# Peptides against a protein of PDB entry 2AUS: the designs that were tried, part 141

Target 1, 323 residues: chain A of PDB entry 2AUS
Amino acid sequence: ADIKREVIVKDDKAETNPKWGFPPDKRPIELHIQYGVINLDKPPGPTSHEVVAWIKRILNLEKAGHGGTLDPKVSGVLPVALERATRVVQALLPAGKEYVALMHLHGDVPEDKIRAVMKEFEGEIIQRPPLRSAVKRRLRTRKVYYIEILEIDGRDVLFRVGVEAGTYIRSLIHHIGLALGVGAHMAELRRTRSGPFKEDETLVTLHDLVDYYHFWKEDGIEEYIRKAIQPMEKAVEHLPKIWIKDSAVAAVAHGANLTVPGIVKLNAGIKKGDLVAIMTLKDELVALGKAMMSTQEMIERSKGIAVDVEKVFMPRDWYPKLW

## One batch from the design tools (peptide; made by RFdiffusion4, then SolubleMPNN)

Design b2_p19_4_s1 (from b2_p19_4, 9 letters changed)
Fold by OpenDDE base, seed 4:
Structure b2_p19_4_s1 (fold): chain B 323 residues (1-323), chain A 19 residues (1-19)
Amino acid sequence: as target 1 above (323 residues)
Amino acid sequence: SREEEISKKSEEILEELRK
């Protein structure tokens, strides 16, 4: 998720009209909520769907969706996309995740052996999805990006783990326990990251949301609820981006595919088939789409469909039709 | 397949850890 993508400029003379659009930092509070994502600290106990339903009730919303299920007993980072931003969860589902896990060993193991074996689980692992998963129980590879042991206290091992989306930490701990020869189980699990969302100043509880909504509606204080909701653009920070001309924005907002002449700048390393974010020059999310060209093809070609537009977010009237 | 190769490596690692 933290891979700084190089930005390649294709048109260095492209300007943007400051009167058009609504940059993420300049949205009125109602519009900010309509295009918002909450970095929720999910409590242990409720399902992710129950928590989304509660947020909808607290904030008086019609629609919301979450950026990847947490089990009822699992706490921590649950991105909740609101109203018109609801579909941005598509960007978060495939995003890397980080967890802090407490593993309990079923026997005594020397600390040096624990450290050595856990390091071997960095990289590609084979997982069988649990029976309760809606995913077909096919053997699949997943990446473990890193394992950081935080504390070892006898049979209790506290560790941080960065993983590919859909890696089952319970299954990882089970396999670590088998490799250690004593067996193990997951005692506790907290998600500390979901793509660009992490444990930081933007993390809010359900209690915070109740209070902040009341401060806004009863006291007229918008500051707290504004800070508690991130712009939808936060939810695409980890995606490769393509920035487009002002003249192309309205067409894409109407559902037209992005053509090569509309591109001002783009990230390096886009491959055909990648999910990409189409942005304005003011860093507003216009749409998500599928790359039909590589970065190199988008640079070298003068024409053609660069992105097949799948999900439009921007309203049609934020930018004028210039065609 | 790459899945079979990784499966085999995981089995080899598990077998080495059992020794």
Scores: peptide ipSAE 0.000, ipTM 0.266, DockQ to the pose 0.009
Fold by OpenDDE base, seed 1:
Structure b2_p19_4_s1 (fold): chain B 323 residues (1-323), chain A 19 residues (1-19)
Amino acid sequence: as target 1 above (323 residues)
Amino acid sequence: SREEEISKKSEEILEELRK
């Protein structure tokens, strides 16, 4: 998620009209909620779907969706996209995840051996999805980006792990236990990161949301609920971005594909087939789409479809029709 | 309950990560 992407400018003279659109920091509270994402601290016990249903009830919302299932017993970072932002979860599903896990070993193992074996599980691993997963039970490769041992207390190993989306930590721990020769199981799991969402000042509980909504509706204090909800643009921070001319915004908001002449600036390293965020010059999310060209092709070509628009977020009336 | 134990340990882990 912390991938700093170079920005290539195609049109350094492109200006934006300050009267058009609603930048993330300038949305009225009602509009902010309509285009919001909560960085929820999911409690252990409930399903991710139950928690989303509770948020809808607490905040009096019609729609919401989560940025990747946590098992009932798993706590921590669950991004919940609200109302008009609900579809932004598409950006979060493929995002990397971080967890803190407690592994319990079924026998005594020297600390040096634990450290050595766990280091060997960094990189590509083969996993079979558990029975409870909606994913077909086929063997698949997943990446473990890093393992950081936090504490070793006898048979208990506390560690941080960064993984590719859909890596099963329970299965990882089982295989580590087999490699150690004693067996192991997952005693505890918490998700500490989901793409751009992490454990920080934006992390809120269900109780916080109840209180903050009460302060807004009954006491007229909107500050707390405003801070508890992130703009939907937060949910796409990890994606490669393409910034477009004001004259192209309304067409894309109507579901037209982005053509090369509409591009003002873009991130380096876009490949054909990548999920990309189409942004205004005010950093407003217009749409998500599939890149039909590389960054290089988008620079070199004067015409053609740059992005196949899959999901529009921006209302059609925020920018004028200039086509 | 096991859920309460997990909750407590999850809070402990959060406190450690904030340090």
Scores: peptide ipSAE 0.006, ipTM 0.381, DockQ to the pose 0.034
Fold by OpenDDE base, seed 5:
Structure b2_p19_4_s1 (fold): chain B 323 residues (1-323), chain A 19 residues (1-19)
Amino acid sequence: as target 1 above (323 residues)
Amino acid sequence: SREEEISKKSEEILEELRK
């Protein structure tokens, strides 16, 4: 999520009509909810699926989905995509995660040794999925981006860890304990980040959602529920983006593949096969798709399919058909 | 306050959701 991507401009004269579309900050409250993502503080106890079901009941929604499972006992950042935005979770599932974990050591270890050994777990690690995982128990490599020790109190080690999606912190702690020679287990775990979603002023509880929904429905105050729901575009901030001409938006919204002439600007470093977000010049999410060209090919070529459009989010009527 | 009333109602709703 933290990789700043350069923006390459292909058409510096491209303008957008302010009358077309609904920019993320200009959606009526009902439309904002239909294209929303909640940065939920998941409580410990319920499953991520139960919490999604509760949000649907609280907000009177037909559909919702979460951006990556938290175990029942794990609290913290759970992105919940709503209604028409539900499918945006596919962008969040592969996103990096951050956790704060409490590791309990099964023996006494000098602090210097704890620090030295934990630093060795930065980088590539080999993991086996836990027995309860629906994923086949194959050995897999995962990246640990960073480990930051926050506190060491005897046998208790509080640390922040940034990891590749599907890294099991419980397994990491088990391996750290083995490397320390005393063994260890995960005492507590909180997720502090899921891609672009983090612990900030947008983080809300289930209580907040109930309160804010009642303020809106009973008292006519939309401010709180509006603030509690992020636009779906937040859920794709970490993806490479391609911005398209107004004339290309309706075609893509109808499920047409993006062709090279429709591109106004794009991020550097797109590779063939990457998941990309197709955006309007007003930063509205049109669709997710698979890059069929690199950034360089999209710059150099005058024609061809740039993106195979997989999932459309934008309604077909937000932009006029200009074909 | 209206906020306290809503907060109490929210607790009741959440207790019902947890059953």
Scores: peptide ipSAE 0.124, ipTM 0.775, DockQ to the pose 0.872
Fold by OpenDDE base, seed 3:
Structure b2_p19_4_s1 (fold): chain B 323 residues (1-323), chain A 19 residues (1-19)
Amino acid sequence: as target 1 above (323 residues)
Amino acid sequence: SREEEISKKSEEILEELRK
């Protein structure tokens, strides 16, 4: 999410019709909900699936999906994509995560040694997934982007950790404990970030959602529920983007692959095989797809398939068919 | 207040959803 991507302009003369589409900030409340993502503060206790089911009941929704499972005992940032936005969660699965963890040591260790050893776990680590994981229990590398020790109280170590998706904090703590020579276990865990979603003013509880829904439905006050739901475009902020011509939007919304002539601007550093977000010139999410070209190829070529469109989000009628 | 009534109803709904 924090990687600033350069924007390369391919067509500097491309204009957009202000009458077409629904920019994220201009959606009526019902449409905003249909294309929304909640930055949920998941309570400890329920499964991520139970919490999604509760949100569907609270908001009277048919569909919802979460942006990466939290264990029942784990609290914090759980993005929940709603209705027509449900499939946007696929963009969040590969996103980096941040946690605050409480590690309990099984013996006494000098603070200087704790700090030194934990610093060695920044970078590439080898992990084996837990038995309960749907992921095959093969050894794999994962990146630990940073470890920040917040507090050391005897045998209790509170720390912030930024990690690659699918890094197991419980396993990290186990390995830290082994390296310290005394052993350790994970006492508490909270997720503080999932890609573009973090602990900020957009973080809401299940209780907040019930209250805000009632304020809207019973009292006609939409402002609270509007603020509690982020536009689906938030869920793709961390992805490389390709912005397309108005004339290409309807074709992509019908499931056509994006061809090179449809590109107006794009992020630098796209590689073949990358997940990319296809955007309008009004920053509306049209679709997710797989890049079939690099950024350089998309600039240099006059024709060809730039993106294999995998998931369409935009309705077919927001932009006119111009082919 | 209306807010207190909603909050109370919200707790009841959440308790029902947890069963």
Scores: peptide ipSAE 0.037, ipTM 0.675, DockQ to the pose 0.861

Design b2_p19_4_s2 (from b2_p19_4, 8 letters changed)
Fold by OpenDDE base, seed 4:
Structure b2_p19_4_s2 (fold): chain B 323 residues (1-323), chain A 19 residues (1-19)
Amino acid sequence: as target 1 above (323 residues)
Amino acid sequence: SREEEIKKKADEELAELAA
């Protein structure tokens, strides 16, 4: 998620009308909720689906969805996309994850050996999905981006791990235990990051949401509930972006594919087939789509379909039709 | 050793997985 993407400008003269759209920071509270994502601290115990159902009840919502299942016993960062933003979770499913895990070893191992072996698990690992996973039990490679040992206390190893989406930490700990020759199991797990969502000032509990909703509805205080809900654009911060002309926004919002002439600026390193976020010049999410061209092709070509639009988020009336 | 047997089983599981 922290990869700074270069921004290439194609049209340095492109301006945006300040009267059109609703920038993420300028949405009325009701509209902010309709296009919101909660960085929820999921408690241990409930399923991710139960927690989503509770949020819907607390906030009086029709629709919500989560950015990747946490097991009942697992706590921490669960992005919950609300109402019209619900489908933005598709951007979060492939996003990298971070966890803090407590591994319990089944035997005594010298600290130096623990550190050495755990370092070997940085990089590509072969994982077998757990038996209880509905995912086809195909062998798959996954990337472990980093392992940071936080504490070693005898047989208990506390560590931070950054992983590719769908890496099973329980399976990783099992394999580490096998490599150490003593075996191991996952004692505790907390998710500390899901793409752009992390443990920060935006992390809120279910109790916070109850209180903040009451402050809004009973006392007319919007500040707390406004801070507790992130704009849906937060959920796409980790994606490559394409910024479009005001004249292209209404067409894309109606489900038209993005053509090359509509592009004002774009991130470097887009490949054909990548999931990309189509943005206004005010950093409003218009749509998610599949890149039909590379960044280089989008720069060099004068025409053609740049993005196959898959999911529209922006209402079709926020920008005028200029065609 | 029990460590060698566990490693051998892990290597066999990995080899069956790589096949």
Scores: peptide ipSAE 0.000, ipTM 0.304, DockQ to the pose 0.010
Fold by OpenDDE base, seed 2:
Structure b2_p19_4_s2 (fold): chain B 323 residues (1-323), chain A 19 residues (1-19)
Amino acid sequence: as target 1 above (323 residues)
Amino acid sequence: SREEEIKKKADEELAELAA
């Protein structure tokens, strides 16, 4: 998520009409909720599905979805996309995750050996999904991006770990315990990051949401509920972006594929087959789609389909039809 | 108001997404 992507400008004279669309920071509260994502601090105990059902009841919503399941006993960062933004969770499912884990060792191991062995688990690891997973129990590789040991207290090892989506921390800890020769289990787990969502000032509890909704509905105070909900555009910050002309927005909002002439600027390093976010010049999310060209091809070509549009988010009438 | 038009449009498209 923290990878700064270069922005290549294809049309340096492209302007946007300030009367069209609704920039993320200019949405009325009802519209902000309709296109919102909550950075929820999931409590331990309930399932991710139960928590989503509670949010729907608290906020009087018809639809919501989460950006990747946390086990019942696991707390922390659970992005919950609301109403019209519900489908934006597809951008978060493949995103990297960070956790803080407490590993309990089943025997005494010198601290130097703990540190050395845990460092060997940075990189590619082989995992088998747990029995409770709906995923077929096939061996698969997953990347561990980093392991940071925070504290070692005898047999208790507190560590931060950055991982590829669908890495099982319980299985990682089991394998670390085997490599240490004493065995280990996962005592505690908290998710501290899910793509662009992290532990920061945007993290809110279910209790916060109850209070903030009450302040809005009973007291007329919108400020708290507005701050508790992020714009859906937050959920795509980690994706490569393509910014389009005002004249292309309505066509893409109607489900038309993005063609090369509609591109104003784009991120470097887009490959054919990548998931990309199509944005307005006001940083509004129009759609998600599959890149049909590389960044280089989108620069060099004058025509052709740049993005196969898979999911439209923007209403069809925010921008005029200019075709 | 622009806000009332936005609310009305938001309600209309919610109805289309419920259909």
Scores: peptide ipSAE 0.000, ipTM 0.326, DockQ to the pose 0.032; fails the geometry check
Fold by OpenDDE base, seed 3:
Structure b2_p19_4_s2 (fold): chain B 323 residues (1-323), chain A 19 residues (1-19)
Amino acid sequence: as target 1 above (323 residues)
Amino acid sequence: SREEEIKKKADEELAELAA
């Protein structure tokens, strides 16, 4: 999520009409909810699906989806995409995750040895998915981006860990315990980050959502529920972006592929096959798609399909059809 | 208070999901 991407301008004369679209900060409250993502603090106990069902009930929603399952006993950051934004969770599934974990050792180990061994687990690790996972059980590599030991109290090791999507922290702790020679298990786990969503002022509880919905519906106070819901564009902040002309927006919103002439600016480092976000010049999410060209090809070429559009989010009527 | 009623309702709704 923290990768700063250079922005390359292809058309420096492109302007946007301020009367078209609904920028993320200018959506009426009902529209904001329809295109929203909640940064939920999932409590321990319920499944991620039960929590999504509850959010749908309290906010009177037809559809919602989460940005990656947390086990029932695991708390913390669960992005929940609402209504028209529901499919934006596809951008969050491959995103990096951070956790705080409590590891309990099955024997006494000197602190210096704990620190030394845990440092060796930074980088590429080999994992096998657990039996309860819908993922086919085969050996696979996953990247551990960092391990930060927060506290060591005898046999209890509190640590922060940044990982590639689909890294199993329970399996990591098991392997650390084996490397220490005493064995270990995961005592506690909290997710502190899921891509662009982290523990910050946008993190809300289920109780907060009940209160804020009642303040809106009964008192007419929309401020709290507005702050509790992030725009769907938040869920794509970590993706490479392509910004398009106003004249291309309606075509893409109808499901047409993005062609090279529609590009105004784009991030550096796009490769063929990458998931990209197609944006308006007002930073509105139009669609997600697969890059059919590299950044360099999109700059150098005058024509061709730049993005195969897979998921449209923007309504067809926010921008006029200019063709 | 209204806040106590809202909290009570929230707790009841969470308890219903745990069942």
Scores: peptide ipSAE 0.000, ipTM 0.341, DockQ to the pose 0.563
Fold by OpenDDE base, seed 1:
Structure b2_p19_4_s2 (fold): chain B 323 residues (1-323), chain A 19 residues (1-19)
Amino acid sequence: as target 1 above (323 residues)
Amino acid sequence: SREEEIKKKADEELAELAA
């Protein structure tokens, strides 16, 4: 999310009809929920699947899904995509994560040595998935983007860590403990970020959702539940974007691949094979897809398939068929 | 512990949702 991508304009004369579509800020509350994502503060105790089941019960939903499993004991940022937005979680699975972890050392180590050794774990690390992971227990590399020590109290080390998706903090702490020569274990873990979702004013509890749903249904006050649910477009803020002509929207919403003539503007640095978000000129998410061209190829070419459309989100009727 | 209090609160919230 923090990577500001340059926007390259291909067609500076492209206009959008204000009567077509439903921009994220103009959705009726029912439609907002249908295309919503909750930035949930997952409590410790329940599984991520149990929490999703409760959200479905609280909000009377048919479908929901989470943006990456937190273990039962792990609290914090769990994006929960609702109803028609449920599959937007595929954009969040590969996204970077941040955690605050408490590491307990099994012996006394000087603070200077703790700091020095933990800094050596920034970069590429070799991990083995835990036994409880559904992932095949093969050695794999993962990136640690940063480690920030927050507090050292004797044998307890509180630290912030930014990691590649699917990095196991428990395994990281185990390896740090081995490198320190005394051993260590993970005492506590909280997820503070999942891609564009972080600890901010959008973070809500299960209790908040109960109260806010009650205020809407019983008191007619939609403000709280509206604020508690983010538009699905929030879940793709970290992806490279391609903005398309109004005339291309209905075709893509029907599952047609995006062709180069449909592009109005796009982010720099798209590579072939990247996951990209296809947007309207009103910043509505039409679809997710795989880039079949680089940004440069999409600029230079007059024709061809720019994006292989993998998942449509927009209804087929929000924009007229202009073909 | 704070973990036990948060767990207790979560279990209470769950009990209220299960009721």
Scores: peptide ipSAE 0.005, ipTM 0.400, DockQ to the pose 0.084

